Peptides against a protein of PDB entry 5B16. Designs and how they scored, part 119

Target 1, 136 residues: chain A of PDB entry 5B16
Amino acid sequence: TPSRINHNERLEFLGDAVVEFLTSVHLYYLFPSLEEGGLATYRTAIVQNQHLAMLAKKLELDRFMLYAHGPDLCRESDLRHAMANCFEALIGAVYLEGSLEEAKQLFGRLLFNDPDLREVWLNYPLHPLQLQEPNT
Target 2, 136 residues: chain A of PDB entry 5B16 as posed
Amino acid sequence: TPSRINHNERLEFLGDAVVEFLTSVHLYYLFPSLEEGGLATYRTAIVQNQHLAMLAKKLELDRFMLYAHGPDLCRESDLRHAMANCFQALIGAVYLEGSLEEAKQLFGRLLFNDPDLREVWLNYPLHPLQLQEPNT

## One batch from the design tools (peptide; made by RFdiffusion4, then SolubleMPNN)

Design b2_p28_2_s3
Fold by OpenDDE base, seed 2:
Structure b2_p28_2_s3 (fold): chain B 136 residues (1-136), chain A 28 residues (1-28)
Amino acid sequence: as target 1 above (136 residues)
Amino acid sequence: DEEEEKKRREELLEKLKEYLDKLVEEAK
């Protein structure tokens, strides 16, 4: 069994990919006429540390991070980065232990407080690869 | 009814775009 630190880093790695993938797929279908540059711009804004940290705060991960790593996270920027990483690890864990669908639902719920925007985000066509993902 | 739903969806997409545009500006 890998160390806890190594395991968390691996989950972060996986979660980063899941967040990136889900974001890309939804943007692709939501904006069928938007050029690649525009899609990339939106994706960057959604998945950057600052935004993911805000999503993490909705889950009160900041409290957890300060509890677990307080001495190392005295700076706000360090905390944001850590929260973003923790958020990615969480999404990775949800994907790993659950499913891509569960990760999608959780991510979508956190992305938007507005239920109408959440609905339009989540109800667009699914990418064919989503149904072809291997069992985790 | 179907046209009404279509319009609603278009309005929501515009709202979504505005939201994302805001995120982009905040990211800069």
Scores: peptide ipSAE 0.576, ipTM 0.901, DockQ to the pose 0.852
Fold by OpenDDE base, seed 1:
Structure b2_p28_2_s3 (fold): chain B 136 residues (1-136), chain A 28 residues (1-28)
Amino acid sequence: as target 1 above (136 residues)
Amino acid sequence: DEEEEKKRREELLEKLKEYLDKLVEEAK
């Protein structure tokens, strides 16, 4: 595998973890009374390829993917998967070269078109029962 | 005030939950 491909895959790996982490943390604080199963269900919905591909489309990554890899992406599912991976790589790069905060802000802005939901997601209050937990 | 803000946050959380519930359903 070419070095550039390896680099991109490494960024995807990192980005996947960052997206997973950010999602988990936000859900944990936002829904203090929600059981683990519910938290996991929301997390799965947020971070699955189908949804991440939708977020990627907001950045016009679909145009990039079709331009660069159109012949290799014959199926819509393949395109979605590739877009999701590209999105992860982007988040990974933002974290790597920027900060977790920058990744958080970017991810949050893309998650919601509704500014109110975006605000509550990014600026979640600490629940009284969470005061003993790490502040993230 | 604080109570008004609390109420607003609660309403937004409910709205967020509805959004996420929809997302879950779409994922099925």
Scores: peptide ipSAE 0.576, ipTM 0.901, DockQ to the pose 0.892
Fold by OpenDDE base, seed 5:
Structure b2_p28_2_s3 (fold): chain B 136 residues (1-136), chain A 28 residues (1-28)
Amino acid sequence: as target 1 above (136 residues)
Amino acid sequence: DEEEEKKRREELLEKLKEYLDKLVEEAK
C-alpha cells in the first residue's frame, strides 16, 4: 500500500540517520587520535549498503526480501541495496518505538560476531584525556 | 589489576582497528 511504503521510507530516513549517528559517536570515542578523514573512512565502510546488507542477513532479512519481493530482486546488488534500506528502516523503527539505547544495542550486537569486539564497541573505554571531562 | 585491564582494552582496540581496516579494504 502507498501508505505502508511511505511509512517504510520515512523509517528508512530516520534509521539512516540513527545508524550514521551511532557509528559516528562510537568511532569518535573509540579512536580519539584518529583524524576526521579516518573516522569518515571507517564510518563509510560500516554504513555502506554492502555492509548493512550483511548485517541484515543476520536477521534473515534476505529471506524476507526474497519472499516478499523476489521477482523484483533478481540481481544480487539489487537485493543488497534493498536489504540495506530495510535494515535502516528496522533500526529506525527500533529507535522510534523503543529508544536510541535499544537501537545502539541491536546495532552493536549485529556489527560483531566476536564478543570481545562487541564489548569494546558497546562499552568502549574512555581515553585518559576524555576522563578529564567525563560528561562530554 | 588496572594495568592488565588497560592492556587488555588496548589490545581489543587494536583488534577492532584491524577489523575495521579489513572492512575498509573489502569495501573498496
Scores: peptide ipSAE 0.569, ipTM 0.899, DockQ to the pose 0.886
Fold by OpenDDE base, seed 4:
Structure b2_p28_2_s3 (fold): chain B 136 residues (1-136), chain A 28 residues (1-28)
Amino acid sequence: as target 1 above (136 residues)
Amino acid sequence: DEEEEKKRREELLEKLKEYLDKLVEEAK
């Protein structure tokens, strides 16, 4: 329905910001000596559609997308883009209905299959916004 | 031991950096 589509797009909008924010904050603290260009490069790699689609695949969103939108997603690139958008919407929903911490945890769990990398990613200092979570 | 923990953190950061570097390369 149009309402559901609009809602999903709004969640995607929010999720995009959350993903960008979380990525930025963690990179900032993890790599204090890395210049802005390097930080931006890592961020771009993390938040690019292809990567987010890979994260989405861990949640089997690919099957969902093909089931729901198969005729519209004949191209692999279209599927990746749609999966990335869906992933962002999911993160947005988790943030909206839960908390930034929950979004951070989910995102971190999906970012790394290696538990050691997950730990180092998640256990670095957080921005005050992440600590306070005033919006949730 | 704080020194051992520091070393562990540094090693993990290097491992993370390697992972991210690979991700960057895949993005190209």
Scores: peptide ipSAE 0.576, ipTM 0.903, DockQ to the pose 0.855

Design b2_p28_2_s4
Fold by OpenDDE base, seed 4:
Structure b2_p28_2_s4 (fold): chain B 136 residues (1-136), chain A 28 residues (1-28)
Amino acid sequence: as target 1 above (136 residues)
Amino acid sequence: AAAAEEARRQALLEKLRAYLDKLVEEAR
């Protein structure tokens, strides 16, 4: 229904912001000596449609998309885009109905299959200067 | 112990950095 589509688009909007924010925050804290350009580069790589689609696949959203929209998603790029959007909507929903922490946990779990990387991402150690000045 | 912990932290950060670098490369 149009209402559902609108709702999903709104959730996508929110999710996009959440993903962007979480990514930014984690990168900022994890790499205190990395310049803005480097941070932005990593962020772009993390939040790009192709990558988010990969994360979405871990949730089997690809199967869902093909089931629901198969004929319209014949092109891989279209599928990736749709999956990325759906992933964002999901994160948005988790944030909306849950919390930022829950969104963070879900996103982090999906970002890394490696448990060590997952842990360092989710439980990022604050740099001493950041500990002293958490608002900066 | 603290030194070992810090070393491990740094190693993990390097590993993460490498992963992200790979991700960036794949994005290009």
Scores: peptide ipSAE 0.606, ipTM 0.917, DockQ to the pose 0.896
Fold by OpenDDE base, seed 1:
Structure b2_p28_2_s4 (fold): chain B 136 residues (1-136), chain A 28 residues (1-28)
Amino acid sequence: as target 1 above (136 residues)
Amino acid sequence: AAAAEEARRQALLEKLRAYLDKLVEEAR
């Protein structure tokens, strides 16, 4: 229904912002000496459709998409785009019905298969010298 | 112990950086 479609699009809108925000915050803290251009480059790589579609595949959204929308997703590019949007909507829903922390945890768990990278990402530890710096 | 922990932290950050660099390359 149009209402359901609009709901999904709204969730996607919200999720897009959440994903970008979380990514930005984590990168900012993890790489305090990295210039804006570098931060933006990493952010783009993380939040682009290709990567989000990869994360979506971990949740088997590809199977869902093929089941529910197979005829409309005959092209791989279309599937990736749809999966990315669906992933954003999922994150949006988690934020909406849960919390930013829950969205953060879910996103982090999906970002990395490596548990060490997952841990450092989620905790974004600060260097001791950075901890000693005055806060504004 | 603190030195070891810091070394581990830096190693993980380097590993993360390498991962992200790979991701950037794949995005291109």
Scores: peptide ipSAE 0.605, ipTM 0.915, DockQ to the pose 0.890
Fold by OpenDDE base, seed 5:
Structure b2_p28_2_s4 (fold): chain B 136 residues (1-136), chain A 28 residues (1-28)
Amino acid sequence: as target 1 above (136 residues)
Amino acid sequence: AAAAEEARRQALLEKLRAYLDKLVEEAR
């Protein structure tokens, strides 16, 4: 329905911002000596359609998309784009109905299959020198 | 213990960095 489509688009809009924000924050803390260009490069890689689509596969959104929109998704690139948008909408919904923390946890869990990487990403331990940096 | 913990932290960060580098390369 048009109302559902509009709602989904709005969720996608919100989710896009949440994914971007979470990614930025984690990268910022995890790599304190990395210049802006490096941070931006990593962020781009994480939030690009191809990568988000891979994350969406972990939630079986590909099956959902093919089932619901198969006739409209003849090209793989179209499917990836749609999956990425759907993933953003999902994160947006989790944030909206839950919290940023819940969105963070879900996103982090999906980002990495390796538990060690999940741990460092989600907890992003600060080096003692970072703690000593003045905030004023 | 503190030294071991720091070493582990650094190792994890390097592992993460390597993973992200891989993502960057795959994006190109």
Scores: peptide ipSAE 0.601, ipTM 0.915, DockQ to the pose 0.889
Fold by OpenDDE base, seed 3:
Structure b2_p28_2_s4 (fold): chain B 136 residues (1-136), chain A 28 residues (1-28)
Amino acid sequence: as target 1 above (136 residues)
Amino acid sequence: AAAAEEARRQALLEKLRAYLDKLVEEAR
C-alpha cells in the first residue's frame, strides 16, 4: 500500500500534466500565430515552480506547508518548491475527483488577478471537445 | 458589433501577451 507521500506524489504527477495541458491548450488557441518556441517559453514561465508557488500562496498553501513541514522548509527555495508541488497535487485532485473543467476554472481564476486577463483566458473560444467536457 | 468585440479581444490579447512577456523576464 502506497504511503501518503506516494499518494501526493501521484497526484502531483497528474496535476503537473493537467496544468501543462491546460496551459498548452489555452496558449495554442489564444496565440494562433505564435511559433512553437514562443508557446513553449510562455508555458514554461506559467508552470515553473516560482510561478506556481505564487498561485499556491493565493490559496494560503504557504501557511499550510509551514504548519505541516516548517522545519524542513526553512529555506525560501525549499518552500517554493514544496508549494508548487502541493499546488500541482491540488489541481490533480480537482481533476481526479471533479472534472477538467473544474481544474480549468480554478487554475484560470488563480492565474490572473486582473479580471480582464482572466476573462480572455477562460472565455476565449476553445476546441469543441473542451467545451463539451463539463457534460462528461 | 462583432467588429467592436473583436477589437476588444485583440486588445485583451495584447495585454495578456505583455503580462506573459513580463512573466518570462521575471523567470530569468
Scores: peptide ipSAE 0.606, ipTM 0.917, DockQ to the pose 0.844

Design b2_p28_3_s1
Fold by OpenDDE base, seed 4:
Structure b2_p28_3_s1 (fold): chain B 136 residues (1-136), chain A 28 residues (1-28)
Amino acid sequence: as target 1 above (136 residues)
Amino acid sequence: DEAARKAEERRQALLQKILELLEKLAKE
């Protein structure tokens, strides 16, 4: 069986894809008039390590990381990178153990503190069969 | 109807706010 490190890396791999997918789908549906360049730019902004680390901080993963890896994370950039990876692994685990919908809900909840913005974001399902009304 | 129109206008306003936030994020 894979080591815990391998397991976490695998979850991170999965989570990275989930975060990328969720971001892509929501941007695509929310902003049908945005060109690919704009979509890509905003996607990059959302999924970049710095931003994911910020989301991870909302879950207090920073405290966990400092506890577990304090000496190895003496640089803020190292901590952010580790937090981003941990966040991706978490999303991967939520998807794996739960569902894409659960991952979507968690991700959306963290993306926007404003409940109105969150609602707009989350009201776009990630699969065409889940859409309430066709918008494409 | 008028209610639906207003609701959509609000939705568009919220979408614009999302874009503004994303734009700021993209500049970081």
Scores: peptide ipSAE 0.603, ipTM 0.923, DockQ to the pose 0.823; fails the geometry check
Fold by OpenDDE base, seed 3:
Structure b2_p28_3_s1 (fold): chain B 136 residues (1-136), chain A 28 residues (1-28)
Amino acid sequence: as target 1 above (136 residues)
Amino acid sequence: DEAARKAEERRQALLQKILELLEKLAKE
């Protein structure tokens, strides 16, 4: 329905910002010698639809998308794009209903299967603004 | 689809570089 579409798009909008922010903050602290161009390039690599779709697959969002929108997603590229959008909406919902920390944890857990890499990503110091969260 | 192939290769190269750098950090 149009109402559901609008709601998902709003959550996607929010989730996109959250994913981009979290990625930016971690990259900033993890790579202090990396120039702005490199930071931007790495961020793009992490938050691009292809990568987010891969993360979405870990949550079995592909099954959900095929179940709900199978006939409309006959192309692989369309499915990946939809999965990425759905993933962003999910992160947006987690942030909205929960917290930035919860969104961070979920996103970070999915980024790396290797526990050592995950540990580095999740437990690296974040910007002080991470402690400031809006109430919903 | 040569252009698409090259684009995908670039994306994978970037991700691999990030992983390599993170691996270095994890091993330090």
Scores: peptide ipSAE 0.181, ipTM 0.725, DockQ to the pose 0.053
Fold by OpenDDE base, seed 2:
Structure b2_p28_3_s1 (fold): chain B 136 residues (1-136), chain A 28 residues (1-28)
Amino acid sequence: as target 1 above (136 residues)
Amino acid sequence: DEAARKAEERRQALLQKILELLEKLAKE
């Protein structure tokens, strides 16, 4: 495995955790009366590959994937999976090189096109763990 | 009270968007 691919996989690993965490925290505070099953369902909807691929399209990662890996991504499902992974890697990189807040802002901006909903999503109280995240 | 009402409406709108997303993704 080339070093770049290995690095990307590591970023993907980190980004996956960041996306999962941010989604979990925001849902937790947004819906204080929603039971775990509902929270988990909504989280799954938000972070699943299909949705992340949709978010990736907003950043034109599909064009990037076709440019960089087109011959290996003949199936749409494979492309979606790759786009989701690339999106995770991007979020991971933003977190790593910037901050959790920057990752939060980017993710939130992509999650909702409606500025009002975006504002609601982004402006819920911070979870204590957000203050304890590693400084990057 | 009015602010609280508006906040609740926004949360419900967000919930609705998430539900719509769930429905959309379930059909794919």
Scores: peptide ipSAE 0.253, ipTM 0.789, DockQ to the pose 0.309
Fold by OpenDDE base, seed 1:
Structure b2_p28_3_s1 (fold): chain B 136 residues (1-136), chain A 28 residues (1-28)
Amino acid sequence: as target 1 above (136 residues)
Amino acid sequence: DEAARKAEERRQALLQKILELLEKLAKE
């Protein structure tokens, strides 16, 4: 349905921005001595489609995508790309219907399986203004 | 594809570096 596709694409657009924003903020504070080029490189590594697809697999989005769009995803590369897009849409939806904090928590939980690493990522001190929850 | 393989290896190396740095922070 064109309406469904349009909705998902809009959510993907929003989710892409949220993922990049969260990643940027966390990298900025976690690595205070890292220059802009390094920050950008690390951000790219985290938010690139291949990695987001890996995160999507943790949510079993691969099974969902194959069930819903199997005929259109005959190639593994196509599936990964679609999974990444779906992941962005999911984050966008969480932000839209919930909050930036909820999106942050979900993203962080998926980024790191190790509880200690997850704790560092999610709870590293941020600027006080960044702790304020935006209205959605 | 060799180019794709190399790109993936670089991605993994970068992620591993991030994990190592985060691990260091976790120990502090």
Scores: peptide ipSAE 0.177, ipTM 0.731, DockQ to the pose 0.055

Design b2_p28_3_s2
Fold by OpenDDE base, seed 5:
Order: sequence, then structure tokens, then C-alpha cells
Structure b2_p28_3_s2 (fold): chain B 136 residues (1-136), chain A 28 residues (1-28)
Amino acid sequence: as target 1 above (136 residues)
Amino acid sequence: SAAEKEAEERRKALLEKILAYLEALAAE
């Protein structure tokens, strides 16, 4: 049990970095005219515990957490925090056992229920200026 | 072309929806 907990914490560490990275890359390409402050603000918004917990709920992690840790998660804030950590661990596991592409696909699928929005997020076609100046 | 213009307009609209979503998240 302790070894599994440690493994989960390590996966969470990795997943945190993956989520942060994917979010950064997609925001960068989707909004080429957005300043650094805006990029950072939206990245923070995407990776905040409340939002990640919402994404986790789509995977029914809330049911899992309540089933496994109900007595310890009486407060909604505690549940959200735990769900967010669990979500990061999941993304970390997908990256570790699969690939960055698989992590990207899963994350994008959860970010947007609308398939059109999801398509734009996942494929982020380059802005004309980016095509002309790929190094900018 | 007309098709390209339409595609760009659709993309722009979708980006605006994404931005709106992000703004809503940032407001929490």
C-alpha cells in the first residue's frame, strides 16, 4: 500500500508536468497574439484544482474517490483536491505507459465535449503569421 | 477562395468559444 501511494505521488508529479506542458503548447499555438500574461492566466485556469477535478468527474473519478476514500473526503474542497491529484496521476500514467500523444488526446477529449472545439484544440492549425515566421 | 474564407470564419468562431471558456475558468 505505501509503495502504491508513493507510485501515485510520482505519477502525479509527472502528470502535473505533462498537463502543464500540453496546456502551454496548445495555448501558444491557438493564440499567437496573446501576451505572456494572458497565456499564463489561462494556463493557470486550466490546471487549477477546480478545473482538473471537473475533468476528473467526466471519468467518474469522483465515484471512485468516494468509494475508496469517502470517510476522508467529507468536504467538497478536499474531494476536488484529491480528484485533481488523481487526474494528474492518471495523465502521468498515460504518458508513462503510452505516449505524449495519447496523453494529449485524452486531455483534449476531456477538455471539450464539443467535437468541433476539441478538433481545434487538438490540431491547432497554425496562424498565417506562424506559417510565415515559424521561429516566432 | 470562398471555401477557405468560410473555413477561416468557422475556425475563428470556434477559437472565440474556446477563449470564452478560458475566460470563464479564469473568473472562478
Scores: peptide ipSAE 0.601, ipTM 0.917, DockQ to the pose 0.852
Fold by OpenDDE base, seed 1:
Parts: structure tokens; sequence; C-alpha cells
Structure b2_p28_3_s2 (fold): chain B 136 residues (1-136), chain A 28 residues (1-28)
């Protein structure tokens, strides 16, 4: 329905911002010596459709998309785009109904299958010069 | 302490792995 589509697009909008923000914050704190260009490059890499689609696949959104929209997703690029949007909508929903922390935890769990890498990503020690900055 | 230094080295190694992952993504 139009209302559901609109709501999903709004959630996607919100989720996009949440993913962007979380990515930015974590990159900023994890790599205090990385210049803006590098931060931007890696942020783009993380939030690009093909990567978000890969994360979405871990949630089996591909199966959902094929079930719900199979005939319209004949091209791989179309599927990736749709999966990325759906992923963003999901993150948006988690943020909306839960919290930024819950979105952060979910995103981190999906970013890294390796628990050690995940722990570093989620529970980073703040750089001494960053201790004055918000850590939420 | 020695334990803290070891932990920091482990963390550094993990950060390098994260960076490698990011580089791989950026290269796509």
Amino acid sequence: as target 1 above (136 residues)
Amino acid sequence: SAAEKEAEERRKALLEKILAYLEALAAE
C-alpha cells in the first residue's frame, strides 16, 4: 500500500542517517590519525549498496526480497539496491522502536562475524585527545 | 604494565585487520 511504502521509505531515510552516523563515529574514534579523506572513503565503503546488501544477506533479506519482489529483481544490481534499502529501513526501525545503542549493536554484529573484531569496533578505547568528546 | 602492553598490541593487530577489511571494501 502507498502508506506502507511511504513508511518504509521514511524508515530507510532514518536508517541511512543512523548507519552513516554510527559508521562515522566508530571510524573517527578507532582511527584518530586517519585524515578526513580516509574517513570519508571508508565510510563510503561501509555504507555503499553492495556492502549493505552483503550485511542484509546475513539477515536473509535476500530470501525475503525474492519472495516479495522476485519478478522485479532480475538484475543483481537491483537486488543489491533493494536489499540495501531494506537494511537501512530495518536499522531505522530498530532505532525508532528501540535505541541508538540497539542499532549500534545490531550493526556491529553484522559488520564483523569475528567476535574479536566486533569487540574492537563496538567497545573501542577512546584516544586520550578524544576523551572530551561524546562517546554515545 | 606488561599485560596492558600486550593488550594494546593485540588491539593494534585487530585494528589493522579492520583497516584491511575497509581497504578491501573501498577497492570494490
Scores: peptide ipSAE 0.610, ipTM 0.920, DockQ to the pose 0.874
Fold by OpenDDE base, seed 2:
Structure b2_p28_3_s2 (fold): chain B 136 residues (1-136), chain A 28 residues (1-28)
Amino acid sequence: as target 1 above (136 residues)
Amino acid sequence: SAAEKEAEERRKALLEKILAYLEALAAE
């Protein structure tokens, strides 16, 4: 229904911002010596449709999308885009109904299957030099 | 301590793996 579509699009809008924000924060803290260009590059890489679609597959969103929207998703690129959007909407919903922490945890779990990598991503000690950096 | 140094080395190694993953994504 149109109302459901609008709601999903709004959640996608919110989720996009949340994913972008979380990605930015984690990259910033994890790599204090990485220049802005690098940070931006890696952020783009993380939030790009094909990557988010890959994360979405872990939630079996591909099966859902093909089942619900198969006729409209004949092309792989369309499917990836739709999955990415759906993923963002999901993150948006988690943030909206839960918390940023819950969104962070979910996102981290999906980013890294390896629990050690996940732990590093989610739990970053503040770098000593970061204490001396100007506020932005 | 030795334990602290080892932990730091482990963390660095893990960070490198994350970075490698990101580089791979950026190359796509």
Scores: peptide ipSAE 0.608, ipTM 0.919, DockQ to the pose 0.898
Fold by OpenDDE base, seed 4:
Structure b2_p28_3_s2 (fold): chain B 136 residues (1-136), chain A 28 residues (1-28)
Amino acid sequence: as target 1 above (136 residues)
Amino acid sequence: SAAEKEAEERRKALLEKILAYLEALAAE
């Protein structure tokens, strides 16, 4: 329905911001010596459609998308884009209905299957020079 | 302490793995 479509688009909008924010914050704190260019590069890499689609596959969104919109997603690029959008909408929904922390946890779980890497990503100790930075 | 040092080294290693992952993504 049009209302559901609009709702999903709005959730996608919100989710996009949340993903960008979380990515930015974690990169900032994890890599205090990384210059802005590097931060931006890696942020782009994390939030690009290809990567978000990979994360979406872990939630089997690919199967869902093909089931729901198969004829419209004949091209792989279209599928990736759609999956990325759905992923963003999901994150947006988690943030909206839950919290930023829940979105953070979900995102982290999907980013890293390795629990050790996940732990580092999610539970980053603040760098001494960042202790005075606003909590994000 | 030695334990703290080892923990820090472990963390550094994990950070390097994360960075490697990011670099791989950026190369796509």
Scores: peptide ipSAE 0.609, ipTM 0.919, DockQ to the pose 0.874

Design b2_p28_3_s3
Fold by OpenDDE base, seed 2:
Structure b2_p28_3_s3 (fold): chain B 136 residues (1-136), chain A 28 residues (1-28)
Amino acid sequence: as target 1 above (136 residues)
Amino acid sequence: AEEEEERRRRLEELLERIRQLLEQLAAE
């Protein structure tokens, strides 16, 4: 059987893709007139380690990381990276054991503390000023 | 009409708030 570490890395791999995918899809629909560069910029901002680590902190992964790997995480940047990876693994696990929808919901809940913003993100409605466009 | 306009305005405000948050993240 694969080691726990290997399994976690596999989950991280999967979770990375899920986070990237979900982010891409939601940005695509939320901002139909935004050019690729803008979409990519926002995606990068959302999925960067610093941000994912912040999301991970909401799940108290920081305390978990320090408990499990404290001596190996000497720098804050290392902790952030580890937290981001752990977050990805968690999302991967949610997708694997549950569904993409469940991963989407969890990710959305963490992305936005404001429930109204969360609702908009999750439903990615067309911008009101672009309703007149034919193919949106 | 009033309800629809209010809905539109609210949605636009929320979208703008999202954009602002994204810009903040992108600026980091």
Scores: peptide ipSAE 0.591, ipTM 0.914, DockQ to the pose 0.845
Fold by OpenDDE base, seed 4:
Structure b2_p28_3_s3 (fold): chain B 136 residues (1-136), chain A 28 residues (1-28)
Amino acid sequence: as target 1 above (136 residues)
Amino acid sequence: AEEEEERRRRLEELLERIRQLLEQLAAE
C-alpha cells in the first residue's frame, strides 16, 4: 500500500476519534439529563457513515471521490462509506495540522446550517441552561 | 429578570430544535 494511502488511513483513524470525542462531549453538555442510551443513540446518528457522507458532500467531497475513485465506487453505499472515511481523514488532518478547536469549529459549521443552532452546539460549556444544571 | 428568562427560553427552544434534528438522524 502506498504511503499516501497509509497516511489517509492513519488520518481517518485519528479523525474518527476526534469526531467521536467532539460529538460525545457536546452531547454530554447539551443534554445533561439524557441517559447514556440516548446519548449513544444521538452520537451514532451523528457519526454514522450516511451522516458523515452528507457532511462531506457539503465540502464537495463527492466530486472528489468520484474523480479519484470513480471506478471503485460504483455503489452508492460504497461512495457514502468512502466519503465518510474521507471526511474523517479531513477532520483528522485539521486536528493534526491545526488544533482540536479548529476541528470543532469545522465540524460544527458542517453539522448545522442554521447559525443559531450552530452557536448553541459550539458554545455548550457556556450555555446558561447547562450552568444551571447540578451536574454540569 | 424577564430578559434573562426570555434568553433561557430561547436557548431551550434552540436545544429542542437540535434534539429534533438528532431524532430525525436517529430515525434514518
Scores: peptide ipSAE 0.589, ipTM 0.912, DockQ to the pose 0.860
Fold by OpenDDE base, seed 1:
Structure b2_p28_3_s3 (fold): chain B 136 residues (1-136), chain A 28 residues (1-28)
Amino acid sequence: as target 1 above (136 residues)
Amino acid sequence: AEEEEERRRRLEELLERIRQLLEQLAAE
């Protein structure tokens, strides 16, 4: 229904901001000597639709999207875009219904399959301000 | 198609760079 579509678009909007924020904070503290241009480049690489679509496959969103919207997603590019949007909506929903920490954990788990890399990403010391959970 | 492949290549290169940097941090 149009109402469900609007809701998903709003969640996508929120999720985009959450993914952007989490990525920015982690990159900032993981790489203290990296200049702004490098930080921005790495952030773009992580949050761009093509990469988010790759992460979405780990959640089997490709199967979900084909099941729900198969006739409208005949092109691979359309599917990738839809998967990325759906992924952002899921992150937005996790933040909205849960917490920033839960969104952080889910996103970090998907970013790296290597447990050592995941550990560094998720548990690298952050600024004391990032230890505070915002109200949802 | 060529643009998409180039974009994919750039993405993979950047992700690999990030992984390498994280590996260095993991080794510390």
Scores: peptide ipSAE 0.234, ipTM 0.774, DockQ to the pose 0.055
Fold by OpenDDE base, seed 5:
Structure b2_p28_3_s3 (fold): chain B 136 residues (1-136), chain A 28 residues (1-28)
Amino acid sequence: as target 1 above (136 residues)
Amino acid sequence: AEEEEERRRRLEELLERIRQLLEQLAAE
C-alpha cells in the first residue's frame, strides 16, 4: 500500500542515519589515530549497500525479499540493493520502537561473528551523549 | 560481473582490515 511504502521509506531514511552514526562513532573511538580518510573508507565499507545486504542475509531477509518481491528481484544486484534498504528500515524500526542502544546491539551482533571482535566493537568507550541517549 | 567481483573483493579486504585492527585491540 502507498502508506506502507511511505512508512518503509521513512524508516529506511532513519535507519540509514542510525547505521551511519553508529558506524562513525565506533570507528572514531576504536581507532583514535586513524585519519579522516581512513575512517571514511572503513565507514563506507561497513555501511555500503553490498555489506548491509550481507548483514541482511544473516537475518534471512533474502528469503523474505524473495517471498515478498521475488518477481521484481530476479537480478542479484537488485536483490542486494533491496536487502540493504530493508535492513536500514529494520534498524530504523529498532531505533524508533526501542532505542539507539538496541540498534547498536543488533548491528554489532551482525557485524562480527567472532565474539571477541564483537566485544571490542560493542564495549569500546563511546561518546557520553550516545551513552545517555537510551535513557531519553 | 568482473567489476562486481572486484568490488566485492575490495569490500572483503577492507572488512578484513577492520577485523585485524579489532583483533589487535582485543589482544591488548
Scores: peptide ipSAE 0.316, ipTM 0.813, DockQ to the pose 0.055

